# Peptides against a protein of PDB entry 6FBK: the designs that were tried, part 34

Target 1, 90 residues: chain A of PDB entry 6FBK
Amino acid sequence: EDTGVRVELAEEDHGRKSTIALRLWVEDPKKLKGKPKDNGAIEFTFDLEKETPDEVAQEMIESGFFHESDVKIVAKSIRDRVALIQWRRE

## One batch from the design tools (peptide; made by RFdiffusion4, then SolubleMPNN)

Design b2_p17_5_s3 (from b2_p17_5, 8 letters changed)
Fold by OpenDDE base, seed 4:
Structure b2_p17_5_s3 (fold): chain B 90 residues (1-90), chain A 17 residues (1-17)
Amino acid sequence: as target 1 above (90 residues)
Amino acid sequence: SRKERLAKKFKVLPKPP
């Protein structure tokens, strides 16, 4: 499913670290229930072993980037990208 | 604080024109 939220690697992944640098931004705001801030991309480190997409999404809500009603769509966007990255590592 | 930690965790890049 196209969430309208895009997540990409912010750095090349050599598959050596348990952490990855990600960049997240809104590509299609009409797919979100709330109105996110008109920001540029958000860069952050994601720990593949210690963090979950749901936790990071919730942190983004608390930071004011998205409305609470969009926590699941944000989490899904992160999850889908992380899964793809992990598949490529294997 | 959690707020301060989150502010450091997420870096907002400038939106390109």
Scores: peptide ipSAE 0.729, ipTM 0.919, DockQ to the pose 0.709
Fold by OpenDDE base, seed 2:
Structure b2_p17_5_s3 (fold): chain B 90 residues (1-90), chain A 17 residues (1-17)
Amino acid sequence: as target 1 above (90 residues)
Amino acid sequence: SRKERLAKKFKVLPKPP
């Protein structure tokens, strides 16, 4: 499903580290219930072994990047990209 | 603090014009 939130690798993934650098940004704000901040992409490291998309999404809400009503949409966006990355590693 | 940690965790890039 198109969440309107895009997540991409911020660095080349050689499949060697348990952490990956991600870049997340709103591509289609109409897909979101809330009104996100009009800023650039958000870069962050995601630990494949220790973090979950839901927790990171919650952290983004706490940071004020997204409205709480969109936590699941953000989490899904991260989850889908992470899953794709993991599938490519296998 | 958690707030400071999160501020460091998420790097906001400039939005291109």
Scores: peptide ipSAE 0.728, ipTM 0.919, DockQ to the pose 0.709
Fold by OpenDDE base, seed 1:
Structure b2_p17_5_s3 (fold): chain B 90 residues (1-90), chain A 17 residues (1-17)
Amino acid sequence: as target 1 above (90 residues)
Amino acid sequence: SRKERLAKKFKVLPKPP
């Protein structure tokens, strides 16, 4: 389903590093339970070997980007994009 | 600290017009 949160590669992925640069932003705030900060996209490096979507989502909540009630929807958005990237690498 | 680490990890871009 459409989470309302969009995640894209911040740079071209050549499939040579264990880390990828991602960009995340709210596309449809109505899909979120809480009210996220009205800021631009969030760029960050995601370690495909060490990090998990749930952990990164929790870190974003701790950073104040999203309400705790939306941790799962944020995690799902990251997970879906990461999975797609990994599938394309194979 | 964790707070400082997270602040460095997540870069907020300016919202496009």
Scores: peptide ipSAE 0.730, ipTM 0.920, DockQ to the pose 0.727
Fold by OpenDDE base, seed 3:
Structure b2_p17_5_s3 (fold): chain B 90 residues (1-90), chain A 17 residues (1-17)
Amino acid sequence: as target 1 above (90 residues)
Amino acid sequence: SRKERLAKKFKVLPKPP
């Protein structure tokens, strides 16, 4: 499903580390209920063993990047990318 | 603080022109 939020690897993944560098940005703001800040991409490290998409999404809300009503769609965008990366590692 | 930690965790890149 197209969430309107893009998440991509910020670096090549060789499948050796438990952490990955991700880049997230809004591709289609119409898909969001709130009005996110007009920023560039957000780059961050995601720990595959310790973090969850929901927790990271909540942290982004607290940081003011998205409205609380969009926490689930942001979490989904991260989850979908993380799942794809993990599938490619197997 | 949590605020400081989150500020360091998320790096906002410049928006392309």
Scores: peptide ipSAE 0.729, ipTM 0.919, DockQ to the pose 0.721

Design b2_p17_5_s4 (from b2_p17_5, 7 letters changed)
Fold by OpenDDE base, seed 2:
Structure b2_p17_5_s4 (fold): chain B 90 residues (1-90), chain A 17 residues (1-17)
Amino acid sequence: as target 1 above (90 residues)
Amino acid sequence: KRKEALKKKFKVLPKPP
């Protein structure tokens, strides 16, 4: 499902390390319940072995990037991209 | 400390005009 939040690899993934660099940004703010900050993409490292999309999404809310009501949609966006990346690795 | 860690974790890129 289209979350309106886009997540992409910030670097080429060779499938060699357990961490990946991701870039996340709002593509369609209308899909969000809250009004996110109007800033550029958020770049971060995601540890495929230690982190979960929900936890990272919660950290983003805590950082003030998104409203708490959108934690699940943000988490889903991360989850979907991570799943795709993992699928390509296998 | 946690907030500082989060600031380091998430790098905000400049939004293109």
Scores: peptide ipSAE 0.684, ipTM 0.908, DockQ to the pose 0.714
Fold by OpenDDE base, seed 5:
Structure b2_p17_5_s4 (fold): chain B 90 residues (1-90), chain A 17 residues (1-17)
Amino acid sequence: as target 1 above (90 residues)
Amino acid sequence: KRKEALKKKFKVLPKPP
């Protein structure tokens, strides 16, 4: 489903590392309950072995990027992309 | 400091015009 939040690889993934570079940004703000900051993409490293989409989403809320009510939609966006990346690694 | 760590973790790119 369309969360209104886009998550893409910030670099080519060769499947050699347990970490991946991601880029996240709001594509459709109407899908969010809160009003996120109107900035560009957020780039970050995601550790496939140590981190979870929920934890990273919570950190983004704590950073003030999103409203607390949108933690799950942000987490889902990350989860969906991570799952796709892991699928392509197989 | 957690807030400082988060600032380092998340790099905000400028929004293109």
Scores: peptide ipSAE 0.684, ipTM 0.908, DockQ to the pose 0.698
Fold by OpenDDE base, seed 1:
Structure b2_p17_5_s4 (fold): chain B 90 residues (1-90), chain A 17 residues (1-17)
Amino acid sequence: as target 1 above (90 residues)
Amino acid sequence: KRKEALKKKFKVLPKPP
């Protein structure tokens, strides 16, 4: 499903680390219930062993990047990308 | 402060014109 939020690797993944660098940005604002900040992509490190998409999404809401009503959309976007990355590592 | 730590965690890049 197209969430309107895009998540991509910020660096090449060689499958050697438990952490990955991600870049997240809004591609289609119409898919969101709230109005996110009008800024560029957000870069962050995601720990595959310690963090969850839902927790990171909540942190982004706390930071003011997205409205609380869009937490699930953001979490899904991160989850889908992380799952794809983990699949490619196998 | 948690909010300050989150500022360090998320790096905002400039938006292209």
Scores: peptide ipSAE 0.684, ipTM 0.908, DockQ to the pose 0.681
Fold by OpenDDE base, seed 4:
Structure b2_p17_5_s4 (fold): chain B 90 residues (1-90), chain A 17 residues (1-17)
Amino acid sequence: as target 1 above (90 residues)
Amino acid sequence: KRKEALKKKFKVLPKPP
């Protein structure tokens, strides 16, 4: 599903660390209910063992990057990328 | 505070022109 939010690795993943650097940005704002800030990509570290896409998405909302109504779509975007990364590691 | 910690967690990159 196209969430309109893109998430990519911000660094090469060698599959050695439990943490990964991610970069998230809006590709299609029409997919979001709220109006996200018009800024560049958001870069952050994601702990594959300790964090969840939902928690990180909520933190992004709290930071003011997205409207609360879009928490699930943001979480899904992160989840989908994380799942793909984990799949490639296996 | 939490919001201060979040500012450190999320780095906003410049938007390309």
Scores: peptide ipSAE 0.684, ipTM 0.909, DockQ to the pose 0.720

Design b2_p17_6_s1 (from b2_p17_6, 7 letters changed)
Fold by OpenDDE base, seed 2:
Structure b2_p17_6_s1 (fold): chain B 90 residues (1-90), chain A 17 residues (1-17)
Amino acid sequence: as target 1 above (90 residues)
Amino acid sequence: SFEDLPLFVLKRGEKYK
């Protein structure tokens, strides 16, 4: 499913550390229920062992990047990318 | 592309460093 939100690695992943740097941005704002305050890319770290996409998405909401109504779509975007990264590491 | 977008860093607590 295309969430309209894109998440990519902000660094090369050599599969050595549990923490990765990611960038998230809205590719298709029409897919979101709310209107993001800013149109930019959000850089963030994600601990593959300790964190969950939902928790990080919630932090983005709390930071004001997205409306709370879009927490699930943001979380899904992160989850999907993380899954791909983990798959490639195996 | 995303390269043309402004970059924002998600600020997290010290516990996330």
Scores: peptide ipSAE 0.595, ipTM 0.849, DockQ to the pose 0.419
Fold by OpenDDE base, seed 5:
Structure b2_p17_6_s1 (fold): chain B 90 residues (1-90), chain A 17 residues (1-17)
Amino acid sequence: as target 1 above (90 residues)
Amino acid sequence: SFEDLPLFVLKRGEKYK
């Protein structure tokens, strides 16, 4: 499923750290229910062992990057990228 | 590409430009 939100590595992943740097941005704002305040990429760290996509997505909402109605679509975007990264590590 | 976009940093609920 295309969420309209892209998440990519902000650094090279050598598969050695549990924490990775990611960048998230909106490719298709029409797929969001709300309208993000800023047009930019959000850089954030993600601990593959400790954190969940929902928790990080919620932090983005609380910071004002997205509307609360889009927490699940943002979380899914993060989840999909994280899963891909983990699959590549194996 | 994200490299062409303004960059914001999320840090435990805080936003940095």
Scores: peptide ipSAE 0.580, ipTM 0.831, DockQ to the pose 0.578
Fold by OpenDDE base, seed 3:
Structure b2_p17_6_s1 (fold): chain B 90 residues (1-90), chain A 17 residues (1-17)
Amino acid sequence: as target 1 above (90 residues)
Amino acid sequence: SFEDLPLFVLKRGEKYK
């Protein structure tokens, strides 16, 4: 399902390390329940072995990027991208 | 593309370093 939130690699992935740099931004704000405070791209690291999309999404909410009602949609967008990255590594 | 968007860096604890 299209979450309206885009997540892309911020670096080339050679599949050699567990930590990757990602960037997340809103393409379709209508998909969100709340209104994001800022319209920008959020860069963040993600450890493919140790972290979960839900944890990172919660951190984004705590930082004020999204309303708490959108935690699941943000987490899903991260999860979907991470899944693709892991698939390409195999 | 995100190239022209303002860029924010998610601040995280030292445990992620």
Scores: peptide ipSAE 0.595, ipTM 0.848, DockQ to the pose 0.419
Fold by OpenDDE base, seed 4:
Structure b2_p17_6_s1 (fold): chain B 90 residues (1-90), chain A 17 residues (1-17)
Amino acid sequence: as target 1 above (90 residues)
Amino acid sequence: SFEDLPLFVLKRGEKYK
C-alpha cells in the first residue's frame, strides 16, 4: 500500500550496526488525514533491534511533524522501509 | 526530491541516548 510517505536511507548501509539513519518526507499529502505542520524531510535514527516504527511515529507526532490521526500511516511507511533494509541484510 | 526540502532532525527521548 502506498502511504504517500516516503522513507529512505540517509547513509550507506553496510549491515554492520543496528542503528541506521533514515529520512522521511511526504510525497502525497492527500493520503494523510491531517495537514503536516512543515513541508520538509525528517532525519532520524532507527535502532533495528530496539525500536519499533510505532514508537518513532509517535515521537514525530509529539514533535509536531504530523497530526495524531496519521500516526499509523507514518508508522507503516517506516515499517515498510525498515523491512526492506532488514531483508537486504539477509 | 527530498534534497530540495528543508531538513529537520527528530529529537529523541532520553531513553534513546
Scores: peptide ipSAE 0.594, ipTM 0.848, DockQ to the pose 0.439

Design b2_p17_6_s2 (from b2_p17_6, 8 letters changed)
Fold by OpenDDE base, seed 5:
Formats: structure tokens, sequence, C-alpha cells
Structure b2_p17_6_s2 (fold): chain B 90 residues (1-90), chain A 17 residues (1-17)
């Protein structure tokens, strides 16, 4: 499902670190229930072993990047990208 | 492309038990 939120690697993944840099931005704002205050890209680190997409999404909400009603769609976007990265590492 | 967008850094503290 197209969430309207894109998540891409902010660095080349050599498959050596458990922590990766990601960049997230809204590609299709109409997919969101709320309207983000800023139309920017959010760069963040993600620990593939210890962190969860839901927790990171919650932190983005707390930081004011998204409305709380969009936490699940943001989390899904992160989850989907993380899954792809994990699969590529196999 | 994110290159054309303003860039924000998610600042957060993480701790693991």
Amino acid sequence: as target 1 above (90 residues)
Amino acid sequence: SPDDLPLYKLVRGTSYK
C-alpha cells in the first residue's frame, strides 16, 4: 500500500552496522489525515536490532512533525523500508 | 527528492534495558 510517505537510506548500507541513517518525507500529503507543519525531509538513525517503527513514529509525532492521527501510516512507511533493507541483507 | 526539501534532524534520546 502506498502510504504517501517515502523512506529512503540516507547513506549507503554496507550491511555492517546495526544502525542506519534514513530520510523520511511526505510525497503525497493527501494520504495523511493531518497536515505536517513543515514540508521537509526528516533524517534519523534507526537501530535495526533494537528500535521499532512504531516507537520512532511516535517520537516524530512528539517532535511535532506529524499529527498523532498519522502515527500508524508513518510507522508503516518506516517498517516497509526497514523490511526491505533487512531482506537485502540476507 | 529529499535533496530539494529542507532537512530536519530527528533529535531523540535512546536507551535500552
Scores: peptide ipSAE 0.595, ipTM 0.853, DockQ to the pose 0.397
Fold by OpenDDE base, seed 3:
Structure b2_p17_6_s2 (fold): chain B 90 residues (1-90), chain A 17 residues (1-17)
Amino acid sequence: as target 1 above (90 residues)
Amino acid sequence: SPDDLPLYKLVRGTSYK
C-alpha cells in the first residue's frame, strides 16, 4: 500500500551485515495527517536484527521530523522497505 | 528525486537489550 513516504537504500546491500543505511522522504504529503516541518530526505541506519520500524519512527517524531499523529504511517513505510530487503536477501 | 532534497541525518543514541 502507498503510504506517500518513500524509503530506499542509501548504500549497496551485499547481504553481509545486519546494519544498513536507509533514506526516507515524503513523496505525497496529502497522505500525512500533519505537515512535516521540513521537506527533505532523512538518512539513518537500521539494524535488521535488533531494531523495529516503530521505534525508529518514534525517534523521528522526537527529532521533530514528523507530527506524532503520523508515527504509524512512517513506521509502515520503513517496515515495507525493510521487508523487501530481507526477502531479497533470502 | 531525493538527490534534489536537503539531507538530514537522524542522530540517536542506540541501545540494545
Scores: peptide ipSAE 0.597, ipTM 0.854, DockQ to the pose 0.367
Fold by OpenDDE base, seed 2:
Structure b2_p17_6_s2 (fold): chain B 90 residues (1-90), chain A 17 residues (1-17)
Amino acid sequence: as target 1 above (90 residues)
Amino acid sequence: SPDDLPLYKLVRGTSYK
């Protein structure tokens, strides 16, 4: 599923750390229910062992980046990218 | 391109010892 939200590595992943730097931005705002205040890329760290996409998405909402109604689509975008990273590490 | 977008840093309350 294309969420319209893109998540990519903000750094090279050597598979040595449990934490990774990610960058998230909206490619297709029509897929979001709300209208983001800003059109930018959000850089954040993600602990593969301790954090969940849902928790990080919630933090983004709390920070005002997205409307609460879009928490699931944002979380899914993060989850999908994290899964790809994990699969590549295997 | 994401390189052309303004960059925001997500400030988190999570920290590790």
Scores: peptide ipSAE 0.601, ipTM 0.857, DockQ to the pose 0.388
Fold by OpenDDE base, seed 1:
Structure b2_p17_6_s2 (fold): chain B 90 residues (1-90), chain A 17 residues (1-17)
Amino acid sequence: as target 1 above (90 residues)
Amino acid sequence: SPDDLPLYKLVRGTSYK
């Protein structure tokens, strides 16, 4: 499923630390229920061992980047990217 | 490309159990 939200590494991943820098942006706004206030890339750190996509997505909502109705689609986007990163590390 | 977009940084407080 295409969430319309892109998540990519903001740094080169050497697979040495549990924290990674990611960037998230809306590629297809039609996939979202709400309308993001700003059209930009959100850079954030993600702890692969301690944080969850849902928690980070909630924080983005609280920061006003997305409408609460889109929390799950944002979380899924993060989850999918994180999974790929972890798979590459293994 | 994200390079063409404004960059925002998510500010948040993290605590671990």
Scores: peptide ipSAE 0.597, ipTM 0.855, DockQ to the pose 0.388

Design b2_p17_6_s3 (from b2_p17_6, 7 letters changed)
Fold by OpenDDE base, seed 2:
Structure b2_p17_6_s3 (fold): chain B 90 residues (1-90), chain A 17 residues (1-17)
Amino acid sequence: as target 1 above (90 residues)
Amino acid sequence: SADDLPLYKLVRGESYK
């Protein structure tokens, strides 16, 4: 599923840390229910052992980056990227 | 591209260095 939300590594992943730096931005705003206040890239760290995509997505909502109705699509975008990173590390 | 976009930092209670 193409969420219209892009998530990429903000740094080179050497597979040594449990924390990674990611950047998230909207490529296709039509796929979102709400309209983000800003059109930018959000940089954030993600602890592969302690954090979940859903929790981080919720924090983005609370920070005002997205409408609450889009929490699941944002979370999915993060989850999918994290999964790819994890699979690549294996 | 992403490089052309404004960059925001997600501020959270916990910080990882």
Scores: peptide ipSAE 0.590, ipTM 0.849, DockQ to the pose 0.390
Fold by OpenDDE base, seed 5:
Parts: structure tokens; C-alpha cells; sequence
Structure b2_p17_6_s3 (fold): chain B 90 residues (1-90), chain A 17 residues (1-17)
């Protein structure tokens, strides 16, 4: 499913760290229920061992980047990218 | 893509622990 939200590595992943840098931005805003306050890219770290996409998405909501109604779509976007990164590491 | 957009840093509560 195309969430309309893009998540990409903000750094080259050599598979050596448990923490990676990611960037998230809206590619198709009509896929979201709410309208993001700012049209920017959000850079964040993600600990592959300790963090979950849902909790990171919640933090983005709390920071005001997205409406609470879009927490699941944001979380899915992060989850899909993280899963892909994990698969590449195997 | 992202290179054309303003960049924001997500501030996490865990960063203070």
C-alpha cells in the first residue's frame, strides 16, 4: 500500500550500528486525513533494537508534525522502511 | 525529493535520559 509518506535512509547503512538515521516526508498529502503543519523532511534516529514505528510515529504527532488521525499511516511508512533495511542486513 | 525540503530534527524524550 502506498501511504503517501516516504521514508529513506539519511546516511549510508553499513549494517554495523543498531541506530540508523532516517528522513520522512510527505509525497502525496491527499493520502493523509489531516494536513501536516509543515511541508518538510523530518530527520530522526531509529534504534532497530529498542524502538517501534508506532511509538516514533506517536512522537511525531506530539511534536506537531502530523494529525493524530494519521499516526497509523505514518507508523506503517516507518515500519515498511525499517523492515526493508532489516531484510537487507540479513 | 527530501533534498528540496526544509529539514527538521525530531526531538525525542528519550534523548534526555
Amino acid sequence: as target 1 above (90 residues)
Amino acid sequence: SADDLPLYKLVRGESYK
Scores: peptide ipSAE 0.584, ipTM 0.845, DockQ to the pose 0.465
Fold by OpenDDE base, seed 1:
Structure b2_p17_6_s3 (fold): chain B 90 residues (1-90), chain A 17 residues (1-17)
Amino acid sequence: as target 1 above (90 residues)
Amino acid sequence: SADDLPLYKLVRGESYK
């Protein structure tokens, strides 16, 4: 499923750290239920060992980047990218 | 591309502690 939200590495991943820098932005706003306040890329650190996509998505909602109704789609976007990164590390 | 977009940084609650 295309969430319309894109998540990419913000840095080169050497597979050494448990923390990675990611960037998230809306590629297709039609996929979202709400309207994002800003049209930008959100850079954030993700701890592969401690954090969950749901928690980070919630933080983005609390920060006002997305409407609460879109928390799951944002979380899924993060989850999918994180999974790919972890698979590449293995 | 993300390079064409404004860049925002997510601030965690822990960052305020």
Scores: peptide ipSAE 0.593, ipTM 0.851, DockQ to the pose 0.507
Fold by OpenDDE base, seed 3:
Structure b2_p17_6_s3 (fold): chain B 90 residues (1-90), chain A 17 residues (1-17)
Amino acid sequence: as target 1 above (90 residues)
Amino acid sequence: SADDLPLYKLVRGESYK
């Protein structure tokens, strides 16, 4: 489902390491309940074995990138991309 | 495209389980 939030690889994935670089940005702000402070792309690392999309989304809220009411939609966008990456690795 | 947007780095401590 379209969350209005895009998440893409910031590097090539050779399937060798558990940590990947991702980039997240808003494509459709109408999908969010709050208004993000800035309109930019957020680059971050994600450990496929140790981290969860929900925890990373919470950290983005704490950093001020999104309103707390949008934590779940942000987490979903990360989860969806991570799932695709893992499915391609298998 | 993300290439047209300002780039921010998420700074955080280790949050592994």
Scores: peptide ipSAE 0.592, ipTM 0.849, DockQ to the pose 0.404

Design b2_p17_6_s4 (from b2_p17_6, 9 letters changed)
Fold by OpenDDE base, seed 5:
Structure b2_p17_6_s4 (fold): chain B 90 residues (1-90), chain A 17 residues (1-17)
Amino acid sequence: as target 1 above (90 residues)
Amino acid sequence: SFDDLPLYRLVRGESYK
């Protein structure tokens, strides 16, 4: 599913660390229920062993990047990218 | 593509612990 939210690696993944740097931004705002406060890219670290996409999405809402109504679509975007990264590592 | 957009750093809750 195209969430309208894009998540990409902010660094090259050598598959050695459990923590990766990601960047997230909105490509299609029409797919969101709310309007993001800022139209920018959010850089963040993600620990593949300790963190979950839902928790990180919640933190983005708390930081004011997205409306609470979009937490699940943001989480899905992160989850999908993280899954791809993990699959590539295997 | 969106490389010209402003870049923000997410501040995590664990950063305050």
Scores: peptide ipSAE 0.551, ipTM 0.825, DockQ to the pose 0.468
Fold by OpenDDE base, seed 4:
Structure b2_p17_6_s4 (fold): chain B 90 residues (1-90), chain A 17 residues (1-17)
Amino acid sequence: as target 1 above (90 residues)
Amino acid sequence: SFDDLPLYRLVRGESYK
């Protein structure tokens, strides 16, 4: 499913550490229920061992980047990218 | 791409449980 939200690595991943840098931005705002206040890229760290996409998405909501109704869409976008990264490490 | 967008840093709270 195309969430309309893009997530990419902000650094090269050599599979050496559990923490990675990611960037997230909206490609298709029509996929979201709410309207994000800013049209930018959000850079954040993600610990592959300790964090979950849902918790990070919640933090983005609390920071005001997205409407609360879009938390699951944001979480899915992060999850899908994280899964790809983890699969590449195998 | 994201290179043309303004960049924000997510400020984190309690993320490790």
Scores: peptide ipSAE 0.552, ipTM 0.825, DockQ to the pose 0.427
Fold by OpenDDE base, seed 2:
Structure b2_p17_6_s4 (fold): chain B 90 residues (1-90), chain A 17 residues (1-17)
Amino acid sequence: as target 1 above (90 residues)
Amino acid sequence: SFDDLPLYRLVRGESYK
């Protein structure tokens, strides 16, 4: 499902470490209920073993990047990318 | 492309380190 939010690796993944660098940005703002304050890419690390997409998405909201109403769509975007990365590693 | 977008760093609490 197209969330309108893109998440991509910010680095090459050699599948060696549990932490990966990701970048997240809004590709289609019409898919979001709220209007993000900025139109930029958010770079962040994600620990594949310790962190969850929902928690990271919530942190993005707390930082003011997204409205609370969009927490699930942001989390889904992260989850989908993380799952893809994990599948490629296996 | 995303390369043309402003880049922001998500600030995380120390508990995530």
Scores: peptide ipSAE 0.549, ipTM 0.823, DockQ to the pose 0.434
Fold by OpenDDE base, seed 3:
Structure b2_p17_6_s4 (fold): chain B 90 residues (1-90), chain A 17 residues (1-17)
Amino acid sequence: as target 1 above (90 residues)
Amino acid sequence: SFDDLPLYRLVRGESYK
């Protein structure tokens, strides 16, 4: 499913670290229920072993990047990218 | 591409161990 939110690696992944750098941005704001205040990319680290997409999405809501009604769509975007990264590591 | 977008850094709280 196309969430309208893009998540990409901010660094080359050699599959050696559990922590990766990601960047997230809105590509299609019409897919969101709320309206993000800023039009930029959010850079963040993600620990593949210790963190969950839902927790990181919650922090983005708390930081004011997204409306609380969009927490699940943001989490899904992160989850989908993380899954792809993990698949490539296998 | 995100190369020309403003860049923000997420301040991490309790989620990061």
Scores: peptide ipSAE 0.547, ipTM 0.822, DockQ to the pose 0.444

Design b2_p17_7_s1 (from b2_p17_7, 5 letters changed)
Fold by OpenDDE base, seed 1:
Structure b2_p17_7_s1 (fold): chain B 90 residues (1-90), chain A 17 residues (1-17)
Amino acid sequence: as target 1 above (90 residues)
Amino acid sequence: KEREERLKAKFKVLPKP
């Protein structure tokens, strides 16, 4: 499903660390219910063992990047990318 | 405010193209 939110690796992943650097940005704002901040991509480290897409998405809401009504779509975007990365590691 | 500072440090906002 196209969430309108893109999530990509911010650096090459050699599958050695439990953490990965991600870059997230809005590709299609029409897919979101709220109006996100008009800024560039958001880069952050994601700990594959300690963090969850839902919690990170919630943190982004608290930071003011997205409206609370879009927490699930943001979480899904992160989850889908993380899953893909993990599959490639195996 | 401690949480706020932690989140500010966690997310790096890049300039919009």
Scores: peptide ipSAE 0.730, ipTM 0.922, DockQ to the pose 0.810
Fold by OpenDDE base, seed 4:
Structure b2_p17_7_s1 (fold): chain B 90 residues (1-90), chain A 17 residues (1-17)
Amino acid sequence: as target 1 above (90 residues)
Amino acid sequence: KEREERLKAKFKVLPKP
């Protein structure tokens, strides 16, 4: 399902590292309950072995990027992208 | 403060085009 939040690789993935660079931004704000900051993409490293989409989403909430009511939609966006990346690695 | 600084360093906000 379209979450309205886009998550893409910030770098080419060769499947060699346990970490990946991601960029996340709002594509359709209507899908969110709160009003996120009107800024560009958020770039960050995601550790495939140590981190979870829910934890990272919560960190983004704490950072003020999204409203707490949107933590699950943000987490889903990250989860779906990470899963896709891992599927491509296999 | 430590967590706040860590999160600030973790997430890089790019300029909106």
Scores: peptide ipSAE 0.730, ipTM 0.922, DockQ to the pose 0.806
Fold by OpenDDE base, seed 3:
Structure b2_p17_7_s1 (fold): chain B 90 residues (1-90), chain A 17 residues (1-17)
Amino acid sequence: as target 1 above (90 residues)
Amino acid sequence: KEREERLKAKFKVLPKP
């Protein structure tokens, strides 16, 4: 399902590190319950072994990037991309 | 405070489109 939030690799993934650089931004704001900040993409490192999409999404909410009611949609966006990346590593 | 600083460093906000 289209969450309206896009997540992409910020760097080429060679499948050698346990961490990946991601870039996240809102592509369709009407899919969100709240209005996110009017800024560009958010880049961050995601540790495949230590972090979870839910926790990172919660951190983004705490940082003020998204409304608290959108934590799950943000988490899903991250999860879906991470899963795809991991599947491609196989 | 420390957590706030950590989060600010973790998420890099790129320029507005």
Scores: peptide ipSAE 0.730, ipTM 0.922, DockQ to the pose 0.781
Fold by OpenDDE base, seed 2:
Structure b2_p17_7_s1 (fold): chain B 90 residues (1-90), chain A 17 residues (1-17)
Amino acid sequence: as target 1 above (90 residues)
Amino acid sequence: KEREERLKAKFKVLPKP
């Protein structure tokens, strides 16, 4: 389950909006097949109704943040966090 | 180009700690 990629809320979630601000960064690069850019956390808005973890992960690869071989691990990290957030909202 | 610009605006890279 430990993807080596950490995703957390960039702001407090009051469960009111369909969008959430997320912050994603590599915690353990050894878990990744590729060598991601050595930069800080990536902050972005995630639309709970319109976006999917897979699509956002693909966008990150396209943006050059991660290697294509790591798309699934990135997607999983986002998915797991989003699921947790949604569970807490209920 | 438009997609690239959109993605660049979407993902904000914070300073490395």
Scores: peptide ipSAE 0.729, ipTM 0.922, DockQ to the pose 0.831

